# Peptides against a protein of PDB entry 4BOS, part 47

Target 1, 163 residues: chain A of PDB entry 4BOS
Amino acid sequence: PVLTRTVVPADNSCLFTSVYYVVEGGVLNPACAPEMRRLIAQIVASDPDFYSEAILGKTNQEYCDWIKRDDTWGGAIEISILSKFYQCEICVVDTQTVRIDRFGEDAGYTKRVLLIYDGIHYDPLQRNFPDPDTPPLTIFSSNDDIVLVQALELADEARRRRQ
Target 2, 163 residues: chain A of PDB entry 4BOS as posed
Amino acid sequence: PVLTRTVVPADNSALFTSVYYVVEGGVLNPACAPEMRRLIAQIVASDPDFYSEAILGKTNQEYCDWIKRDDTWGGAIEISILSKFYQCEICVVDTQTVRIDRFGEDAGYTKRVLLIYDGIHYDPLQRNFPDPDTPPLTIFSSNDDIVLVQALELADEARRRRQ

## One batch from the design tools (peptide; aimed at target 1 A10 D70)

Design b1_p29_5_s4 (made by RFdiffusion4, then SolubleMPNN; from b1_p29_5, 13 letters changed)
Fold by OpenDDE base, seed 4:
Structure b1_p29_5_s4 (fold): chain B 163 residues (1-163), chain A 29 residues (1-29)
Amino acid sequence: as target 1 above (163 residues)
Amino acid sequence: SAEREEALALWRADPEAALARARARVLAA
């Protein structure tokens, strides 16, 4: 089994497309972003005290309007919310630093999904199997640290190739 | 997990209900 990257469109919604891909078991749906943006906006709007201007960099209402636009990027806030919604750890391997950011690592989730990030673009990661009839695996055990090592190796290779 | 499966099933069946549940989960953390 080899951990591989599936390149999703660079359409400003790559985070949402990538998350959807991995949590749905390998379904590429670039049209998923609007609903996921609305989900995040509604959750953020539900707690303006927690999701403050200091956290959001703008007012709660401004953020909600902003994240629902089709040309704005998601980041750590959105990933953390999606981790809670899908009840899984979301691990993001950064090709610039060759480090993994784990979202939801202390929540006790049994499942883990992986994304690769280059500073401006997110892609999903999957494990491919030799059997062509066996679909790629995108949901791993939260105890599977081997997949994290493989993700780091993939990121390191990307850094060495500068791509 | 069962909770994950329920969340996904609810989202597919009733997105508004899923949103409400998701809000509660995030705020409870």
Scores: peptide ipSAE 0.071, ipTM 0.672, DockQ to the pose 0.023
OpenDDE base, seeds 1, 2, 3, 5: peptide ipSAE 0.057, 0.021, 0.030, 0.043; ipTM 0.665, 0.437, 0.630, 0.635; seed 1 fails the geometry check

Design b1_p29_6 (made by RFdiffusion4)
Pose (drawn by RFdiffusion4):
Structure b1_p29_6 (pose): chain A 163 residues (1-163), chain P 29 residues (1-29)
Amino acid sequence: as target 2 above (163 residues)
Amino acid sequence: AALAEARAALTEARAALADARLALKEARA
């Protein structure tokens, strides 16, 4: 089986669309983005002690309004939140310098999902099978460290191809 | 129909901008 990127629309919401794709087991639905952003705002507004002005670069309310727009880009704050909400590890494979940032690293989730990130775009990763009957898988066991190795190599290859 | 065409054009424009920004980032690296 081969680790594979599926290209989602680069419409400024790719982070949410990609996370949704992998946590739902391979469903591409761009319309999920507004609701996922509202979910983020709901969580950010619920903990102003943690989501402080220093962390957000603006007021808690300003951040909530900002993230609810259709043109703002999700990032680490959003990913950390979505990892907890979905109760899975979200592994971002960064093809800029070829590394993996593992959200939910120490929460003991049983599940793991992968996104590939080039500094501008987010796309979901999945495992494809050469058997006609076996659909792609997007959710992996937390014990499954080999998929992380394959993702690091895909990151190397993706970096070479992009250059 | 017109609203759908406008939303599709906006998506294409954003995609093209994102590709241009990535090309610039790679040129600077």

Design b1_p29_6_s1 (made by RFdiffusion4, then SolubleMPNN; from b1_p29_6, 14 letters changed)
Fold by OpenDDE base, seed 1:
Structure b1_p29_6_s1 (fold): chain B 163 residues (1-163), chain A 29 residues (1-29)
Amino acid sequence: as target 1 above (163 residues)
Amino acid sequence: SAAAEALAARVAAREAEADALLARMLAEE
């Protein structure tokens, strides 16, 4: 089995598209972003004590208005929220540093999903099997360290190609 | 990235409070 990336549109919503892809088992739906943005805004608005200005970098209300725009980028705070919402670990392999940032690793989730990040753009990762009739896997065991090694190898190759 | 890790750590500090809220939201879906 080989870990591969599915290139999603290079728009401002690539994070949301990528997360949706992996948590839904390999469904590419670029139209998912508006609803996911609203979901995040709803969660943030519901707990202003936790999602404080110190965490958000702006007031709770300002963040909610900002994240619902169709041209704003998702980042670490959004990944953290989505990890909790989907009850899975989200691992992001960075092609610039060949490192993995893990979100939700201490939450006790049994599942993990993987994204690849080049400093600007997010893509989802999937495991392809030699048998063409076996569908790709996007949801892994949180104890599957092999997939993390494969992600690092993929990121290293991408770095060499400047991607 | 270092910045992402730092932010994640801050968010994780009070994870229990957020988890309770999110669990309720998940139950309503």
Scores: peptide ipSAE 0.024, ipTM 0.509, DockQ to the pose 0.019
OpenDDE base, seeds 2, 3, 4, 5: peptide ipSAE 0.018, 0.018, 0.020, 0.021; ipTM 0.483, 0.492, 0.493, 0.448; seed 4 fails the geometry check

Design b1_p29_6_s2 (made by RFdiffusion4, then SolubleMPNN; from b1_p29_6, 15 letters changed)
Fold by OpenDDE base, seed 1:
Formats: sequence, structure tokens, C-alpha cells
Structure b1_p29_6_s2 (fold): chain B 163 residues (1-163), chain A 29 residues (1-29)
Amino acid sequence: as target 1 above (163 residues)
Amino acid sequence: SEAAAARAARIAERAAAAEARLAELLAAE
């Protein structure tokens, strides 16, 4: 089976919805964002030495207030935090560059999940079973390079459709 | 931490269950 994209709502919380989807084995829950935002804020607040102003681009407190807003976008910092929280590698394939950014790649995680990113919006990636009623594969081996190739192919196809 | 280990175990369990389902489907073909 090929790697496929599940389109999640194009709201400001698409990153959180997408991550939740893949780590929970294919559960679409757009209402998960507020709790995930609070989780990130709690983690950041708990370690001001690591999550410094230099890393956050704002003070620790300012970031925590910012990320808890319903209309702020998640990015690389949030992905890194979620990777560590869920103890898995998060791979993001970019449709603009057809490149994969790997988060948590040096942490020794045995599992990975995949997202697709177009510069604004995040969606989760999955491998469907022949039976459409069977939940898809959303968690892969961190040694599975084939799934990364499939992600790149999917991103390249997406780029072509935009042209 | 124990909490981190538990989360790692959960994600591994979900992956294993999905792989088992795939194996069953392929064997039935």
C-alpha cells in the first residue's frame, strides 16, 4: 500500500490535530488542540534554562501565553517538544522543497510518525490497509527508509498539482 | 522517566497491533 494524506481542518491548530492523529493510530480529533497547547506551555515553563529566549524568540512567559492562544500556529519548536513528549521521531515532508525535516532523529526512538507540510498547513500521513474499515498504519519503524521515500513521492506529486 | 517510558511503550504497542492486523489481512489473501 501507498502512503496517503488525511486532510485535517485548515485552522490554526492543524499541527496539533495532525500529530494527535498519527500518534493515536489514526484518530481525528480537532478538539485536541487546547490541551496540547497547554501541555506545550507547561513543558516550556518547566525548563526555562533550555527553552531560553534565544530559542523561543520571546521570553519563556510570553511564549507560554502565546502558544495557549487559539489562533497561533505551531512550528518547529512545538514539533520538537511533541517528539520528546510522545517519544517518537516526527518527520515532516515539505511540499515546497520536497525535503524531509526529521525531529528527534538523534534521540534513539524506535518509532516515527510522518506529517506533510505545504508552508502553511500540516496534514498527517498514513498507510492504508486493503480493508477501509481497518485503522491505518500511522506509526513506522525509525529504520524504515522506504516510508520516507514514499513521503517524498507524495510531496512531489502535491507540488506538481499546484503548478 | 517512567512517564516517558510508558508513552514509548504505548506508541510501540499501537504500531505492533497495526502490523499484526496487516499480517492477518495478507495471510487471508
Scores: peptide ipSAE 0.373, ipTM 0.811, DockQ to the pose 0.019
OpenDDE base, seeds 2, 3, 4, 5: peptide ipSAE 0.308, 0.297, 0.365, 0.291; ipTM 0.776, 0.772, 0.801, 0.758

Design b1_p29_6_s3 (made by RFdiffusion4, then SolubleMPNN; from b1_p29_6, 18 letters changed)
Fold by OpenDDE base, seed 4:
Structure b1_p29_6_s3 (fold): chain B 163 residues (1-163), chain A 29 residues (1-29)
Amino acid sequence: as target 1 above (163 residues)
Amino acid sequence: AEAAREAAEKVARRAAEAEALLAAMLAAE
């Protein structure tokens, strides 16, 4: 079994495309972003007390309008929301630092998904199997630390290639 | 910790509502 990267379009919505890919079991749908942006906005709008200006860096309404634009980037706030929505840990391996940022790690989720991030672009990660009849795996056990090691290896290799 | 848990529960509930909305949107497209 090998952990591999699936390159998604660099269209400002790579985070959403990548998350959709992994939580849906490996479905590449670049057209998913508008709906996911609306999903985020709906969740944020539903709780202005929690999603305050202090958290968002802008008013609740301004954020909702901003995130629904097709050219704005998602980040930690969006990942946190998506982690809670899909009830899974979202692990982001950073190729610049060779570290994994874990979102939802203290929530007690039994599932985790993985993304790879280079500072400006997100891609999904999947485990491929030697058996061609076995589809790639994108949803892992939260106890599967081997996949985290493999993700770090991918990040380390990517960093070395840039040097 | 308790406040954080309560907030998380609220988010989860609202996420469920959003999921229903998203499903309706996808069905309409």
Scores: peptide ipSAE 0.030, ipTM 0.569, DockQ to the pose 0.018
OpenDDE base, seeds 1, 2, 3, 5: peptide ipSAE 0.029, 0.026, 0.023, 0.028; ipTM 0.559, 0.575, 0.566, 0.552

Design b1_p29_7_s1 (made by RFdiffusion4, then SolubleMPNN; its pose is not in this set)
Fold by OpenDDE base, seed 1:
Structure b1_p29_7_s1 (fold): chain B 163 residues (1-163), chain A 29 residues (1-29)
Amino acid sequence: as target 1 above (163 residues)
Amino acid sequence: AAAEAEAARRAALEARAAEKAAALLAQRA
């Protein structure tokens, strides 16, 4: 089995498209972003004590309006929210540093998904099997540390190719 | 939980900075 990336459109919503892809088992839907943005805004609005101005860098209401724009990027805060919503660990391998940032690692989730990040763009990762009739896997056990090693190898290769 | 939230905030700020840089480069292209 080989870990590979699926290239999603290089638009402002690549994070949302990538997350949707992996949590839905490999469904590419670039049109998912508006709904996911609204979902995040709803979650943030529902808990102003946790999602404070200190965390958001702006008022709760300002953030909600901001994240619902079509041209704003998702980042670590949005990943953490989506991790909680989908009840899974989200692991992001960075090609610039060849390291993995894990979101939700202490929440006790049994499942993990993986993204690859180059400092600007997010793509989803999947495991392809030698048997072409076996569909790729996007949802892994949270105990599967081998997939993390494979992600690091993939990121290192991407760095060498400068892609 | 608080430590994780703070780390996430810092990472998010870095991502926002990258977004701004990318937007500026796109305007000049």
Scores: peptide ipSAE 0.025, ipTM 0.498, DockQ to the pose 0.039
OpenDDE base, seeds 2, 3, 4, 5: peptide ipSAE 0.020, 0.020, 0.006, 0.020; ipTM 0.506, 0.479, 0.319, 0.504; seed 3 fails the geometry check

Design b1_p29_7_s3 (made by RFdiffusion4, then SolubleMPNN; its pose is not in this set)
Fold by OpenDDE base, seed 3:
Structure b1_p29_7_s3 (fold): chain B 163 residues (1-163), chain A 29 residues (1-29)
Amino acid sequence: as target 1 above (163 residues)
Amino acid sequence: SAAAAEAAKRAELERKAAERAAELLRRRA
């Protein structure tokens, strides 16, 4: 079995497309972004005590209006929120540093998904199987450390190829 | 409640992880 990336469109919503892909078991739907942006805004708006200006860098309302725009980029705070929403670890391997940042790692989730990040773009990762009739796996056990090693290897290869 | 406390704990831990990763996973300015 080999870990590979699926290149999603390089639009302002690549994070949302990538997360949707992995949590839905390999469904590529670039049109998911508006609804996911709305989901983020809804979650943030529901808890202004936690999602404060100190946390968001702007007022709760300003953030909600901002994230719902089609030209704003998701980042660490959005990944954190989506990890909580989908009740899974979101592991992001960075090709520039060849390291993995694990969101939700201390929450006790039993499953994890993986993204690859190059500094300006997110793509989803999947495990392919020799049997062509077996769909790629995008949701892994949180105890599967092999997939993390494979992600690091993939990121290192991407770095060498300037990807 | 216990459920609320657990939710708050999860949120706080995830926030800390997000802050740690902010430099690498920052938004485009």
Scores: peptide ipSAE 0.028, ipTM 0.582, DockQ to the pose 0.027
OpenDDE base, seeds 1, 2, 4, 5: peptide ipSAE 0.027, 0.027, 0.025, 0.027; ipTM 0.563, 0.564, 0.504, 0.605; seed 4 fails the geometry check

Design b1_p29_8 (made by RFdiffusion4)
Pose (drawn by RFdiffusion4):
Structure b1_p29_8 (pose): chain A 163 residues (1-163), chain P 29 residues (1-29)
Amino acid sequence: as target 2 above (163 residues)
Amino acid sequence: EAAAEAAERAAIEAERAALQAEKDRLAAR
């Protein structure tokens, strides 16, 4: 089986679309983005002690309004929040310098999902099978460390191809 | 104010079209 990127639209919501794709087991639905952003705003507004002005670079309310727009990019705050909400590890494979940032690293989730990130775009990763009957898998066991190795290599290859 | 909002909307759509073209080019490699 081969680790594979599926290209989602680069419409400024790719982070949400990509996370949705992997946590729902391989469903591409760009219309999920507004709802996922509202979910983020709901969680950010619920903990102003943690989501402080220092962390957000603006007021809690300003951040909520900002993230609810259709043109703002999700990042680490959003990813940390979505990991807890979906109760899975979200592994971002960064092809800029070829590393993996593992959200939910120490929460003991049983599940793991992967996104590939080039500094500008987010796309989901999935495992494809050469058997005609076996659909791609997007959710992996937390014990499954080999998929992380394959993702690091895909990051190397993706970096080479992009250059 | 309406003219500023229309200009901002057009700039966002242009940026999205450029990003999509860049992503398609990179995916073809």

Design b1_p29_8_s1 (made by RFdiffusion4, then SolubleMPNN; from b1_p29_8, 18 letters changed)
Fold by OpenDDE base, seed 4:
Structure b1_p29_8_s1 (fold): chain B 163 residues (1-163), chain A 29 residues (1-29)
Amino acid sequence: as target 1 above (163 residues)
Amino acid sequence: DEERREEERRRIEERIRALEAERAAAAAR
């Protein structure tokens, strides 16, 4: 079993596509972004006390309007929201720093999913198996620290290729 | 813009963690 990267389209919705891919068990759906954007906007709008201007960098309403655009980039705030929504830890391995940013790590989720990030683009990670009858795994146990090590290895390799 | 995205991510992560920590502390009281 090897952890591998699935390259999704390098559009403004790569985060949403990547998250959808991993939480749905490996379903590539580039058309998922509009619905996910609406979902995020709805969640943010519903709790202006939590999703304050200090967190959003703009007013609650401005953010909601902004995130629903088809050309705006998702980031950490969206990941945190999606982690809560899908009830899973989202781990993002950064190829620039070779570090893992963990979202939802204190929520007690039993599952984790992994993304790889290069400073601009997000891609999903999956574990491939040699048996063709065994589909790739995208949802891991939150206790599976081996997959985090493998993700760091992938990031390190990616960084070395850029150096 | 990689630098902008990195700064944004760092900022948001820090704010989220801070808020979550405060809420956790409040819940423990």
Scores: peptide ipSAE 0.024, ipTM 0.574, DockQ to the pose 0.021
OpenDDE base, seeds 1, 2, 3, 5: peptide ipSAE 0.020, 0.023, 0.022, 0.021; ipTM 0.543, 0.570, 0.520, 0.548

Design b1_p29_8_s2 (made by RFdiffusion4, then SolubleMPNN; from b1_p29_8, 8 letters changed)
Fold by OpenDDE base, seed 3:
Structure b1_p29_8_s2 (fold): chain B 163 residues (1-163), chain A 29 residues (1-29)
Amino acid sequence: as target 1 above (163 residues)
Amino acid sequence: SAAAEAAERAAIEARKAELQAAQDAAAAR
């Protein structure tokens, strides 16, 4: 088995496209962003006590209006929200530092998904199998530490290639 | 094992359907 990167469009919605890809088991849909943005805004608006200005860096309403724009970028806050919504750990391997940031690690989720990040762009990761008839895997056990090692190796190689 | 592989794939497919349904419902609110 080999962990591989699927390159999604380098648009302002790469995070949403990447998350959608891994949680849907390998479905590439660059048009998913508007609904993903609306989903996040709805979640944030529904709990202003938790999603406070201290957390968002702006008022609840300002954030909701901002994230629904088609030209704004998602980041750590959006990953945290999506982790909670999809009830899975989201692991982001950074090619610049060769480090994994884990979102939802303390929530007790049984599943994890993986993204690769280069400082501006997100891509999804998948495990390919030697048998060509076996579909790639994007949802892993939270106990599968081998996939984390493979992600670090992939990130290290990407760093050497400056990507 | 082959049985474990089949069970895992079935669980993943079930989760995909669940996630899609939840997303659709949330987006419609």
Scores: peptide ipSAE 0.028, ipTM 0.433, DockQ to the pose 0.016
OpenDDE base, seeds 1, 2, 4, 5: peptide ipSAE 0.021, 0.021, 0.007, 0.016; ipTM 0.504, 0.519, 0.356, 0.449; seed 4 fails the geometry check

Design b1_p29_8_s3 (made by RFdiffusion4, then SolubleMPNN; from b1_p29_8, 10 letters changed)
Fold by OpenDDE base, seed 3:
Structure b1_p29_8_s3 (fold): chain B 163 residues (1-163), chain A 29 residues (1-29)
Amino acid sequence: as target 1 above (163 residues)
Amino acid sequence: ARAAAEAERAAIEARKAALQAEQAAAAAR
C-alpha cells in the first residue's frame, strides 16, 4: 500500500474540499465548500465566548460573514472545528517543514485523516492498494503511525522536488 | 493557544492573495 495525493482544485476552498474528501472516504466534491463554510460559521456563532476575537482575529459576527464568503481561505481554526465536527484527528503534513500538525490529537478520537499542505494549498491523502478491487483508504486508525511516517516521506519527496 | 490562533488568522489573509492567484493560474490551464 502506498500513500498518495489527490490534487483538488487550487481554489480558496481547497481545505474544505480536501477535508470533505477524506472524511467521506474519497469523495471528490469541489462544490462542498459552501455548506461546510456555513457549518463552521454556525458552530462559531454558537459559542462566542470560546470563539473570541482573540482567536478569530475579528469579531465573531465578522468572522462568520467572512468564512461564508466563497473567496476566503480556511486554516488552523477551521481544521480544529472540522476535527471536532467529524470526530476525527486531522493530520496535516507540511511540505515546507516536513512536519505533521495534528488537530484533535487530545480528543481521544479513534480515527484520523490526512492532508498535505504546501503553505498555500491543501490536498487530501489516501492509501492505495495493489488490488484494483480495493478502494483507496482515507480514514485510518488513530493508532496507525505508519501512515504518518508515509506522510512524512511523501512531504519530504515533495520538498526535494521544489528544492 | 490564542496567540498562535491570532498568528494563523493574520497569515490567512496573506495567503489568500497567493491562493487566488494560483486559482487564476489553474483556470488558465
Scores: peptide ipSAE 0.021, ipTM 0.493, DockQ to the pose 0.092
OpenDDE base, seeds 1, 2, 4, 5: peptide ipSAE 0.016, 0.017, 0.010, 0.009; ipTM 0.470, 0.477, 0.388, 0.385; seeds 4, 5 fail the geometry check

Design b1_p29_8_s4 (made by RFdiffusion4, then SolubleMPNN; from b1_p29_8, 11 letters changed)
Fold by OpenDDE base, seed 2:
Structure b1_p29_8_s4 (fold): chain B 163 residues (1-163), chain A 29 residues (1-29)
Amino acid sequence: as target 1 above (163 residues)
Amino acid sequence: DEAAEAARRAAIEARKAELQAAREEAAAR
């Protein structure tokens, strides 16, 4: 596949690092997690009617305190929030199932970004170009279904290699 | 609606600046 995986640190903030990487055009910043956690907490706190216990699995306040911890993992809820914040579709290809979970697919966003997930760890995906002077692409058109096929191929290879 | 969209964009840019500052702070430590 043309898509490649950038391995980010295998810490509890891999989701945030990966999202930041793709939405900022390929900037690896492991220090982004605290601010992104605070951003999510701020968004959740600002709309307690929408972000209810039914959605969060805990009270609004409990979630805000929890997500701001430096040792808690992000997941589907956080991806959904970040998708809305950055106004882009976030596509997560799962290497365990070789399936793509699309977040924000019904929002009408014109852009999509891609992550690869192994059931525990998140990494960002990018398209590299033969010309080394051409920077990798991390933001794709939401109409680019070819990139989704490429992501599935990458995930299938990862599964076969037990990655 | 246009004003709301502008405010949203401004908020995103402000947050990006905060993230950049956090990176710089971490590098300085």
Scores: peptide ipSAE 0.028, ipTM 0.532, DockQ to the pose 0.023
OpenDDE base, seeds 1, 3, 4, 5: peptide ipSAE 0.020, 0.022, 0.008, 0.014; ipTM 0.495, 0.502, 0.366, 0.371; seed 1 fails the geometry check

## One batch from the design tools (peptide; aimed at target 1 A10 N12)

Design b1_p30_1 (made by RFdiffusion4)
Pose (drawn by RFdiffusion4):
Structure b1_p30_1 (pose): chain A 163 residues (1-163), chain P 30 residues (1-30)
Amino acid sequence: as target 2 above (163 residues)
Amino acid sequence: EEEEEEELEERREEEQERVEERKEEEEEAE
């Protein structure tokens, strides 16, 4: 089986669309983005002690309004929140310098999902099978460290191809 | 390293402008 990127629209909401694609087992639905952003705002507004002005670069309320727009890009704050909400590890494979940032690293989730990130875009990763009957898988066991190795190599290859 | 970071920000800004132009064309077509 081969680790594969599926290209979602680069409409400013790719982070949410990509996370949704992998956590739902391979469903592409761009319309999920506004709801996922509202979920983020709900969580950010619920903990102003943690989501402080120093962390957000603005007020808690300003951040909530900002993330609810259809043109703002999700990042580490959003990913950390979505990992807890979905109770899975979200591994972002960064093709800029070829490394993996693992959100939910120490929460002991049983599940793991992967996104590929080039500094501008987010797309979901999935495992494709050469068997006509076996659909792609997007959720992997936390024990499954080999998929992380394949993702690092895909990151190397993706970096070479992009250049 | 700093030049690479600046180049990345420029590419981000160009990508955002392309998304905005596509949304504007879709609104005009509607």

Design b1_p30_1_s1 (made by RFdiffusion4, then SolubleMPNN; from b1_p30_1, 16 letters changed)
Fold by OpenDDE base, seed 5:
Structure b1_p30_1_s1 (fold): chain B 163 residues (1-163), chain A 30 residues (1-30)
Amino acid sequence: as target 1 above (163 residues)
Amino acid sequence: SREEEEELRRRREEARREVAARRAAEAAAA
C-alpha cells in the first residue's frame, strides 16, 4: 500500500475540493466549492459568540460574505470548521516544513483524512493498494500512525524534488 | 472502507442537524 497525491485544480477552491475528495472516499468534484463555502458561512453565522472577530480577523458577517466569494482562499479556519462538521481529524502535511498540522486532534474523532500543502495549494492524499480492483482509501483510523509516517515521507520527497 | 465512509456520513448528518438546530434557535431568539 502506497500513499499518493491526487492533484486537484489549482483554483481558489483547492482546499474545498481536496477536503471533499477525502471525506467522500475519493470523489473529485471541483464544483463542490460553492456549497462548501455556503456551509462554512452557515456554521460561522450560527455561532457568532465562538466565531468572533478575534477568531475570524473580521466581523462574523464580513467573514460570511467573504468566504462565499468564489475567489477567496480557504485556510486553517476553514479546515477547523470542516473538521468539526465532518467529525474527522484533518491532517495537513506541509511540504515546506515536512510536518503535519492536525485539526480536530483533541475532539475524539475515530477517523482521519489527509491533505498535502505546499504553501499555496492543497491536494488530497489517498492510499493505493496493489490490487487494482481494490479502490483507494481516503479515510483512515485516527490511530493509524503509519499513514502519517507515509505522509511525511511523501512530503519529504516533494521537498527534495523542489530543492 | 465502505464502513468507514458510512460512519463518516452518519456523523456528517448528525453535525448538519446540530448546526441547523443552532441556527434555528438563533433565528428564533432574534
Scores: peptide ipSAE 0.046, ipTM 0.613, DockQ to the pose 0.021
OpenDDE base, seeds 1, 2, 3, 4: peptide ipSAE 0.029, 0.033, 0.034, 0.034; ipTM 0.518, 0.598, 0.604, 0.601

Design b1_p30_1_s2 (made by RFdiffusion4, then SolubleMPNN; from b1_p30_1, 19 letters changed)
Fold by OpenDDE base, seed 5:
Structure b1_p30_1_s2 (fold): chain B 163 residues (1-163), chain A 30 residues (1-30)
Amino acid sequence: as target 1 above (163 residues)
Amino acid sequence: SEAARRALEAAREAARAAVAAAKEAAEAAE
């Protein structure tokens, strides 16, 4: 079994596409972004007391309007919200630093999904199996630390290619 | 739908405590 990267379109919605891919078990749907953006906006709008300007960097309403645009990038806030919504740990391996940022690690989720990030673009990660009849795996056990090691290896390889 | 509303509320409550900490950690790491 080998951890591999699936390259999604390099558009402003690559985070959403990547998250959707892994949480849905390997479904590539670049058209998922508008709905996911709306979902995030709905969650944020529903709790203006917590999602304040201090947290968002802008007013609650401004953020909601901003995130629903098709040309704005998602980040840590969006990943955190999506982690909770899908009830899974989202692990982002950074190819620039060769580190994994874990979202939802303290929530007690039994599931883990992985993304790879190069400072600009997000892609989903999947485990491929030698048996062609066995579909790739995108949802891992939260106890599967081997997949994290494999993700770090991929990141390290990517970093070496840039050097 | 009713199910969608419940899911949204659950996500909202679950996300509340985690967003600030995750944002700070991510910004520090990047």
Scores: peptide ipSAE 0.070, ipTM 0.630, DockQ to the pose 0.022
OpenDDE base, seeds 1, 2, 3, 4: peptide ipSAE 0.065, 0.052, 0.024, 0.024; ipTM 0.638, 0.603, 0.552, 0.569

Design b1_p30_1_s3 (made by RFdiffusion4, then SolubleMPNN; from b1_p30_1, 21 letters changed)
Fold by OpenDDE base, seed 3:
Structure b1_p30_1_s3 (fold): chain B 163 residues (1-163), chain A 30 residues (1-30)
Amino acid sequence: as target 1 above (163 residues)
Amino acid sequence: SAAAEEALRAARRAAAEAVAAAKRAAEAAA
């Protein structure tokens, strides 16, 4: 089995497209972003006592308006929310540092998904199998540390290629 | 249902805590 990246459009919604891809088992849908942005805004808006200005860096309402814009980029805050929503660990391998940032690692999830990040752009990762009739895997066991090693190897190769 | 609503609230609270932690970590790494 080989870990590979699926290149999603380099638009302002690449994070959402990438997360949607992996949590839905390999469905590429660049049009998913508006719904995911609204989902995040809805979660944040419904709990202003928890999603405070201290957490968001702006008022609850300002954040909700901001994230629903079609030209704003998602980041660590959105990944954390999506990790909890989908009840899975989201592992982001960074090609610039060749390190994995794990979101939801202490939540006790049994599943993990992987993204690759180059400093601005996110892509989803998938495991391809030698059997061409076996579809790629995007949802892994949280005990599968081999996939993390493969992600690091992929990131290292991407770094050498300046990706 | 009440159970579903409670689960959602709990999930959102946990997400908020994770957000705070992630934000602090990102700021420290920058």
Scores: peptide ipSAE 0.026, ipTM 0.561, DockQ to the pose 0.021
OpenDDE base, seeds 1, 2, 4, 5: peptide ipSAE 0.022, 0.024, 0.025, 0.024; ipTM 0.555, 0.579, 0.545, 0.559; seed 2 fails the geometry check

